# Peptides against a protein of PDB entry 3ESW, part 204

Target 1, 322 residues: chain A of PDB entry 3ESW
Amino acid sequence: NNIDFDSIAKMLLIKYKDFILSKFKKAAPVENIRFQNLVHTNQFAQGVLGQSQHLCTVYDNPSWHSIVLETLDLDLIYKNVDKEFAKDGHAEGENIYTDYLVKELLRYFKQDFFKWCNKPDCNHCGQNTSENMTPLGSQGPNGEESKFNCGTVEIYKCNRCGNITRFPRYNDPIKLLETRKGRCGEWCNLFTLILKSFGLDVRYVWNREDHVWCEYFSNFLNRWVHVDSCEQSFDQPYIYSINWNKKMSYCIAFGKDGVVDVSKRYILQNELPRDQIKEEDLKFLCQFITKRLRYSLNDDEIYQLACRDEQEQIELIRGKTQ

## One batch from the design tools (peptide; made by RFdiffusion4, then SolubleMPNN)

Design b2_p25_1_s4 (from b2_p25_1, 9 letters changed)
Fold by OpenDDE base, seed 2:
Structure b2_p25_1_s4 (fold): chain B 322 residues (1-322), chain A 25 residues (1-25)
Amino acid sequence: as target 1 above (322 residues)
Amino acid sequence: SFIKELQEKNEKAFKENIEKYLKSL
């Protein structure tokens, strides 16, 4: 009997696809109970859920994408991308163009568009007066600041003129297109929206130890790529653990299609205790949220995303992040 | 600020890595 290896391979592939798809079916009652108990009893789990409800969906706004594209100097951006792409050659295929685009967006954002705001300039004394500013603390937003999803306002007094300057911490990325200043939160928030506005697959990475950045899915590299707008960094996941000697416990990536613990990509040394949640419960939580995010996708989309997830998990285990 | 010093160190490392990459090409 000639073993029809092709028929067996096709049958195994079908069974494998069906098995993968079965994981994304409606959650069993026991999984729902486990999820509810976890988010009600574990503060870290509740925090991850709360972040997912915002970060996984907020950037998928076509009206915001239009406003972003109308605000950026697209002619400059594409001119620079075309120039760099032409130097390194068309030989690497069309998919590498998107990597050049992300690199130029990092350059443009840091150098031409957005500013780091450690302290605000004095509203009375004008530009380059931040050195004269003394922090007085934080307050709630006023009526105007509240229009732009502001949770906190930092208050500063000018040592020169004695006037008060407010630094509202806006969470509305459209307001950030106007203000063009902030810290890591504002940088990552607006830059995530910018990348999304170009139709890219993007995740927001939250680090428990007060930093945030992006990941972009490179079709050229066929993986998630570290992107930090604050650092103008592309594909340098080691910068925090190695260059900064930063101690970290958790890095969680939030995207439209999933929530993933990416700690293994970024925590290369100086790992802090992972004591906020059991590892099995965190894994369950991320998978459960991911399953909910994919509930409306078709079988082919679910399968393609599951293949991507498997590839990423293999990458994270092998430590083969370039 | 500590953050600015880290950024400057990272920018230096980024430039050095780009230069190494460009020299490898």
Scores: peptide ipSAE 0.000, ipTM 0.320, DockQ to the pose 0.023
Fold by OpenDDE base, seed 1:
Structure b2_p25_1_s4 (fold): chain B 322 residues (1-322), chain A 25 residues (1-25)
Amino acid sequence: as target 1 above (322 residues)
Amino acid sequence: SFIKELQEKNEKAFKENIEKYLKSL
């Protein structure tokens, strides 16, 4: 009996696809109960859910993308990208162009566009006066600052003139196109929007130990790539654990298509206790939120994303064994 | 394009693994 191995393989592939798709179908009543109990009883789970409700969707705003593209020096950016791409003689193909674009956006953002702000300059004394600024504390926003999603305002007194300078911590990324200054939060917020405005697949990565960065999905490298606008860093996930010797417990990536625990990519040494949630409950939470984000996708899109997720999980496992 | 290529690679690898398994029987 000539076993038609090709027909059997095709049948098994169909059954495998159906099995994968079944994981992304409507949640069972028991999964909904588990989710509700988890987010009502675990503060870390509440925090992850709250962040997902904002970070997974806020950057998918076409009006904001237009404002960003109108604000950036696109002629300079593309001139520099074309120059770097031409050096490789197109040997690596067209997909590498997007990696050059992200690298130039990192350069442009840090060198030409945005400013790091430890302390603001004095509003009265002018530029390069931050050395004269003494922190007085933080307060709530005033009526004007409240228009731009501001939760906190840092207050500084000038030692030279005695005047008060306010440093609003704006969460509106369009306001950040005007102010062009901040710390890791403002940098990552606006840079995430910038990358999204070029039509890129981007995730916002939150680290519990007070840092934030991006991941970009490189079609050339065929994986998620670490991107830190503060550091002008591309594909250097080790910088926190190795270069900074930073102790970390959790890194969570938030994107339009899912929420993923990416701690294994960044926590290479000096791991802090992961005591905020059970590992099984965190895995469940991220999968449940991801399933909700994908509810409107067709079977082909779901299957393609599931294959990408599987490759990422394999990568993250291998990275612990190296 | 990429997600499709990844899907095709995964499908190919899955098919090859199934064929290897079936040939081992």
Scores: peptide ipSAE 0.019, ipTM 0.366, DockQ to the pose 0.067; fails the geometry check
Fold by OpenDDE base, seed 5:
Structure b2_p25_1_s4 (fold): chain B 322 residues (1-322), chain A 25 residues (1-25)
Amino acid sequence: as target 1 above (322 residues)
Amino acid sequence: SFIKELQEKNEKAFKENIEKYLKSL
């Protein structure tokens, strides 16, 4: 009997798809109880949930995407992308164009658009006066600053003129298009929105040890790629552990389609104790939030994302990003 | 959803801009 291997392969693929889709059905009552108990009893789990409620969806704002695209020098950006693509891109296929775009956006953002702010310039003395600024502490936002999702305001006194300068820590990325300055939080916040405005699949990566960066999904490399706007860094996940010798415990990626523990991509040495949550509970939490984020997707979208997730998990286990 | 339609429009506009650009070379 000639075994129709093609019919068997098709049937196995259908059964595999059905099995994957079954994992994304409505959560069982026991999973809901486990989730509720975990977020009520574990502060780290509550923090991850709270961040997911904001970071997974806030950047999917069409009005913000339009404002970003109207604010950026698109003619300069595309001119530079095209110039680099014309050198190598024709041989490697059309999907590499997005890698050139992200590399140019990193260059443009750091070199032409946004500024690092350790200390603000004095509002009275003008530009290049940050050296004269003494920190007095932090306070809550005033009525104007509160309009732009301001968490805290750093207060500085000028040693030269004695005037007070306020440095609001805005969380509204549209306000950051105007102010064009900040630290890692402001950089990553606005740069995440910029990448999203070009229609890219982007995640916001939170590190427990006070740093933040992005990942974007490269269709050319067929994987998540490390992107740090502060460092103008593309595909260099090792920079924190190796170059900075940074000690880290957790790196969590937040995107529209899921929450993923990406610690294995970035924590290559000097690992701090992972004592904030059980590993099994963190894995459950990320999967449960991911399942909720995908609840409105169709079966084909769920299947494609699940295949991508499986490839990423294999990559993270094998250490193949080097 | 409106977000999906906008993402598809942005991806399509991005692809069309890339295709227009590649066709202009």
Scores: peptide ipSAE 0.006, ipTM 0.263, DockQ to the pose 0.053
Fold by OpenDDE base, seed 3:
Structure b2_p25_1_s4 (fold): chain B 322 residues (1-322), chain A 25 residues (1-25)
Amino acid sequence: as target 1 above (322 residues)
Amino acid sequence: SFIKELQEKNEKAFKENIEKYLKSL
């Protein structure tokens, strides 16, 4: 009897698809109870949930995308992308073009568009006066600053003229298109929106040890790629653990389609204790939030995303063995 | 500052890697 291997393979693929889809069905009552208990009893879980409610959806705003694209020098960006793409001998329509676009956006953002602000310049003395600024502390926003999702304002006194300069820590990325300055939070916030405005699949990565960056899904590389706007870094997940010798405990990625513990990608050495939550509870939490984010997707979308998730999990396991 | 020393180390490492890459061409 000629074993119809093609028929068997098709049947196994159908059963596998059905099994995967079954995981994304409506949560059982027991899962809802476990989730509620976890977020009420564990502060880290509550923090991850709170971040997911903002970071997973805030950047999916078409009006913001339009404002971004109108604000950037698109002619310069695409001219530079096309130049580097052609120089490397690629043909038009290759998926690798998006990798060149992200690399140019990193260059453009750091070199031409945005500024690092350790201390503000003095509003009275003008440019390059930040060295003369003494921190006095932080306060709440005034009536104008509060319009732009500002939680904290850093206050500085100029040692030269004695005037006070305010540095509002804006969370409104549209206000950041105007101010064009900040630290890792402002950089990552606006750069995440910029990447989203080009129609890219992007995640915001939060590190518990006071750093933040992006990941984008490269269709050419068929994986999530590390992107740090502050460092002009593309596909260098090792920079924190190895180059910086940074100690870290958690890295959590927040995207429209899910929440993922990506700590294994970035924590290569100097791992801090992961004592904020049980590993099983963190895994459950991320899966539960991801399932909730995907509730309105069709079976084909759910299946494709689940296949991508499994590939990422395999990558994260193998990366510890290199 | 710690951040400035890290930036200088990254810039140095990046420059050395570019120089190695350019010498391999």
Scores: peptide ipSAE 0.006, ipTM 0.312, DockQ to the pose 0.019

Design b2_p25_2_s1
Fold by OpenDDE base, seed 3:
Order: structure tokens, then sequence, then C-alpha cells
Structure b2_p25_2_s1 (fold): chain B 322 residues (1-322), chain A 25 residues (1-25)
């Protein structure tokens, strides 16, 4: 009796799909109670929720995407992408084109578009005068600065001319298209928007130890890829733990479709104590927020995302970038 | 993408077939 393995496997696949979809149904009362208690009693959980409310949705703004695309030198970008893609003779297929695009955007952003600002230049003395700047502290935004979601303004005095220069820490990424300068926060904020403006699947990664970067979902590599605009880095998740010897405790990725603890991708050594929340509670929190973000999606979209999530979890457990 | 899902399902189908064979062997 030739066992029809194909028919049995198809039935198992249907049952598997139904099981996966069942996890994304409306939260049970017990889950809601657990979530509320966790967010009210744990400061780290409250912080993750607060960040998710902003970072998961803010970059999905079509008006901002249009402004970005109008501001960038698209002719230069696509010329460079086409040039690099043509070298491979299309041997790797069309999906690799997006990886070339992200690599060019990293180059363009760091080399041609945006500037690192440890200290501002003196407004009076002009360019390359940051070495003469002494920090005086931070202030609240003035009336003009407050229009661009400015939380703090760093104040500097020029040692040469004695004038005061303000460095507003803008959180409005559209304002950053004008100012074209900042630190890791401004870099990651604007670069996340840039990648989103090209229709890419992007997550904002927050590290508790004062760094931030992106992840891009590569259809060619079939995984989330590390992207750091400050470092012009593509697929180098090891740079923090290994190259910088950075100590880290948490890396949390925020995207439109979910919140994921990606610490295992980046914390390869020098792990700091993970004492801010119980591991089970963090896992529950991320899953609960992810479930909420997917409430409006259809069953096919939910299933596709859940399959991608499973692949990522397997990757994170195995420690192998496939 | 749809293509990635199809590949995933094909792999799952292979895994299920292998597990079935192992249980029957």
Amino acid sequence: as target 1 above (322 residues)
Amino acid sequence: SKELLEKYEEEKMKEFKEELKEKLE
C-alpha cells in the first residue's frame, strides 16, 4: 500500500497553518491582564511599549516618503546601483538588486548626504571649528526648535569668538533632511525613513547601551540584515560585540509588523546582566505587541509574517546567518 | 514575499515527509 505521503503532508501543512493563525486571534482576558500588569509594574516593559507606539508606525507616512525621494539624488543612487548590479550579470536574480540599493544608500548617506556631529561648528567662525567648541550643558527647545519635535538643545561656546552655538536634537526626520547632521539617533532616525521611502521592510533597533541601528529584510538572503548608517555597515551584526568590544544587555527591533528581541544577533560576547525584566515576560511582551500590530491583517498576511518570524527565531537559536 | 512563503512551505512539506518516513520505518 503506497502511503500517499504528499496527501498526508498537505493535511499536516493545513493543520500547521491553522495552529499558527490561532496564536494571532484576539487576546484572551488572561493575556490582557498579564500585559496590563507587566506594563504598569515593570519600567523596562513600559519603555518598550512606549517606543513601539512611536517607532512601529511613525515611518509609515507616505507624505514623508515623497519628501525623502524628492530630496535625495535618485539619479546618482540608481546609476550607482545599476552599475554594481550589472557587474554580476543578473546571475543572482532580481532580488539581489535591493541589497545593492541598500548598500548604495549606506554609501550615499554617509559619504554624500549626512554628517556626524559630535560638536557643532561655530555659527560665527564657520566650517571645521567644532574643535573650538566647549559644551555648556543642555536646554529646552526655543519656540522655533520646538516645531520640529526637539527634546533637548545642546549649548556650546566657541573658545575663539565666545559666541554661543545651539545644537538642537531634532526627532523630526524631515527637519534632519535640512540639517543633515547628527549623532547615532539622528542618523538612524533619518536613515530608517529613507529605507522605508524605497518601500523596504525595515526595523529600528534600539540598544539599551546607547546605540541604535536598522534591520532590512532581504528577499535575496531571506533574513533580516543588520544595517548601520553610521558605520556604512551591511550584514555585520558582530561589529558591536566583537570589533568595538561593546558590552550590551538588550537589543529590541521595532517594525510595523512586530517587536522582536534581537539581542542574540548582536550580543555575541560581553553580555551585561539582563535584569530589567524576566525573559518570559519580555518574550510575552514582544509577542503581545506584535499580535496587536497585526490585528488588521488578513490570515494570509498573518501566516506569511508568522513563517518569517519562525525562520528568524530558528536563525537566532542556531547562531547561523543562513 | 509569496515566493519566500512557497519555499518555506516546500521545506515544511519535505520535513513532514521525512518525519513520516522515519516513523513508518
Scores: peptide ipSAE 0.344, ipTM 0.865, DockQ to the pose 0.798
Fold by OpenDDE base, seed 2:
Structure b2_p25_2_s1 (fold): chain B 322 residues (1-322), chain A 25 residues (1-25)
Amino acid sequence: as target 1 above (322 residues)
Amino acid sequence: SKELLEKYEEEKMKEFKEELKEKLE
């Protein structure tokens, strides 16, 4: 009896699809209770939930995408992408064009568009006066700064003229298109919006140890790719642990379709204690939030995303991104 | 993409066939 392995495998694939889809059905009462207890009793879990409520949806704004595309020098960007693609990209097919686009956006953003601001220039003395600035601390936003989702304002005194300069930490990425300066938070915030404005699948990665970056899903590489706008870095997840010798405990990725613990991609050495939450509870939390984000999706969309999630989990376990 | 899904399904079909062979041997 020639076992029709193809027919059996097709039946297993159908059952597998049904099984995957079953995981994304409405949460059972017990799961809701577990979730509520976790976010009410664990501060780290509450923080992850709070971040997900903002970061998973804020960048899916079509009006913001239009403003971004109108603000960027698209002619320059596409000219540079086309130039680099014409050298080497034709051999690799059309899917690699998006990788060239992201690399050019990294270049353009760091070199032509945005500035690092360790200390602001003195508003009175003008450009290149940041060396004369002494920090006085932080305060709440004024009435004008509050219009642009400002949580804190850093205050600096000029040692030369004695005037006060305010450095508002804006969370409105549209305001950042105007100010064109900041630290890792402002860089990652605006760059995440920029990538989203090109129709890319993007995640915001939060590291507990005071850094943030992006991931984008490369159709060419068929995986999530590390993208750091501050570093003009593409596909270099090792830079923090190895090059910087940074100690880290948690890296959490936030996207429209899910929340994922990506710590294994970035924490390669010098791991700090993961003592903020139980590993099982963190896994449950990320899965529960991801499930909620997918409640409105159809079965085909859920299945496609679940397949991508499985591939990522396999990648993270096998360490194949090196 | 549809192509990525097709590739994934092809890989899963291979995995299922391998697991079936191992269980039947």
Scores: peptide ipSAE 0.331, ipTM 0.860, DockQ to the pose 0.646
Fold by OpenDDE base, seed 5:
Structure b2_p25_2_s1 (fold): chain B 322 residues (1-322), chain A 25 residues (1-25)
Amino acid sequence: as target 1 above (322 residues)
Amino acid sequence: SKELLEKYEEEKMKEFKEELKEKLE
């Protein structure tokens, strides 16, 4: 009796799809109670929820995408991408073009567009005067600074002229297109918006130990790729744990389609205690938020995303065994 | 996205076939 393995496998695939879709149905009452209790009793869970409410949706603004594309030198960017694609891309297929685009955006952003600001230049003395600046502390935003989602303003005094210079920590990425300076927070914020403006699948990665970066979903590599605008880094998740010898406890990725614990990708050594939440509760929290973000999607979209999620989980497990 | 899904489904079909063979042995 020649078992038709192809027919059986097709039936199993249908059942698998139905099973996956069943996980994304409306949350059961018990899950809602668990979620509410977790967020009300655990500060870390509350923080993750609060971040998800902002980071998962804020970059999905078509008006902002238009402003970004109008601000960037697209002619230069595409000229450089086309040049690199013409050398190597023909052999690898069309999907590699997007990887070249992200690499060029990293170059363009760091080299041509944005600046690192450890200390601001003196507003009175002009450019290259940051060495004369003494920090006086931080204060709340004034009425003008408050228009651009500013939480804090760093205050500096110039040792040469005695004048005060304000360095507002803007969270409005459109304001950052004007100021073109900041630290890791401003870099990651604006660069996340830039990548989104090109129609890319992007996640914002928050590290508990005071760093932030991006992930881009590469159709060529068929996985999430580490992207750090500060470092001009593409596909180098090891730089923090190995190159910097950074100690870390949590890395959480925030995207339009989900929240994922990506700690396993970046915490390769010197892991700090994960004592802020139970592992099961963190897994539940991320899954619950992800489910909520997907409530408006159709069955085919849910299935495609679930397949991608499974591949990522397999990758994260295998990476520890290599 | 369609091509990636097709590849994934092809891999899952292979996995299911392998699991079926292992259970029948």
Scores: peptide ipSAE 0.312, ipTM 0.854, DockQ to the pose 0.616
Fold by OpenDDE base, seed 4:
Structure b2_p25_2_s1 (fold): chain B 322 residues (1-322), chain A 25 residues (1-25)
Amino acid sequence: as target 1 above (322 residues)
Amino acid sequence: SKELLEKYEEEKMKEFKEELKEKLE
């Protein structure tokens, strides 16, 4: 009896596709109730929801993409990408070119474009005067700063001239193209937009322990790749847990197509207690938000994304970053 | 990409075939 394994496998694949698609149908009333109760009763869940409402969609702005591309030195960027790509002997049109682009964007952003700001320079004394700056605290934005989605302003006094310098913590990434300085928040915010402006699939990763970074989906590697603009880091998810010996509890990735707990990618040791939410509830929350983000997608798009999600989940379980 | 989906489906097809063989042996 020549069992037609190919025919059976094809039937199983069809059934599997249908099963996957069924998970992304409109949420049942019971799921909606569970979701509402969870976000109402759990502060961490409410925080994840709030972040998703912003981070999942804010970077999908074509006008912002145009402004970014007009602001960056594209000639320099592509010159460097082409140079490194050619050096490694790759043929044109390979998916690996995008990895070279992201690596160059990391270099360009850190070395040529953006500045780390522990303390601002004195507005009066000029460049390289941050050492003379004493923090006075934080205050609310003024009327001008408020135009650029500023939540807080750090206030500094110059020890040399006595003048006050304001360091507004802008959340408007377009304003960051002008200011070209910040900490991890500003770096990640603008860099996420930069990557998006090149048409890349990008997620914003929030770590509960006061760090943020990106992930980009590499078509060459067929996986989500760690990208930290502050560190000029590509595909080094271990840097926090291993190199920094950082203790962490949660890493949540926010993208246009979903919210994913990526803690397993980054928390390799020194795990802090995950006591903010039940694991089952966090899984439910991320899946529920992801489902909502995909409601407008067609079945083929949903299936493709679900296949990607499955591969990522397998990766996260197996711990095999190849 | 369509290519990545095709590769995924090919891998799933292999997995299903392997699982089928294991269950039939």
Scores: peptide ipSAE 0.350, ipTM 0.870, DockQ to the pose 0.721

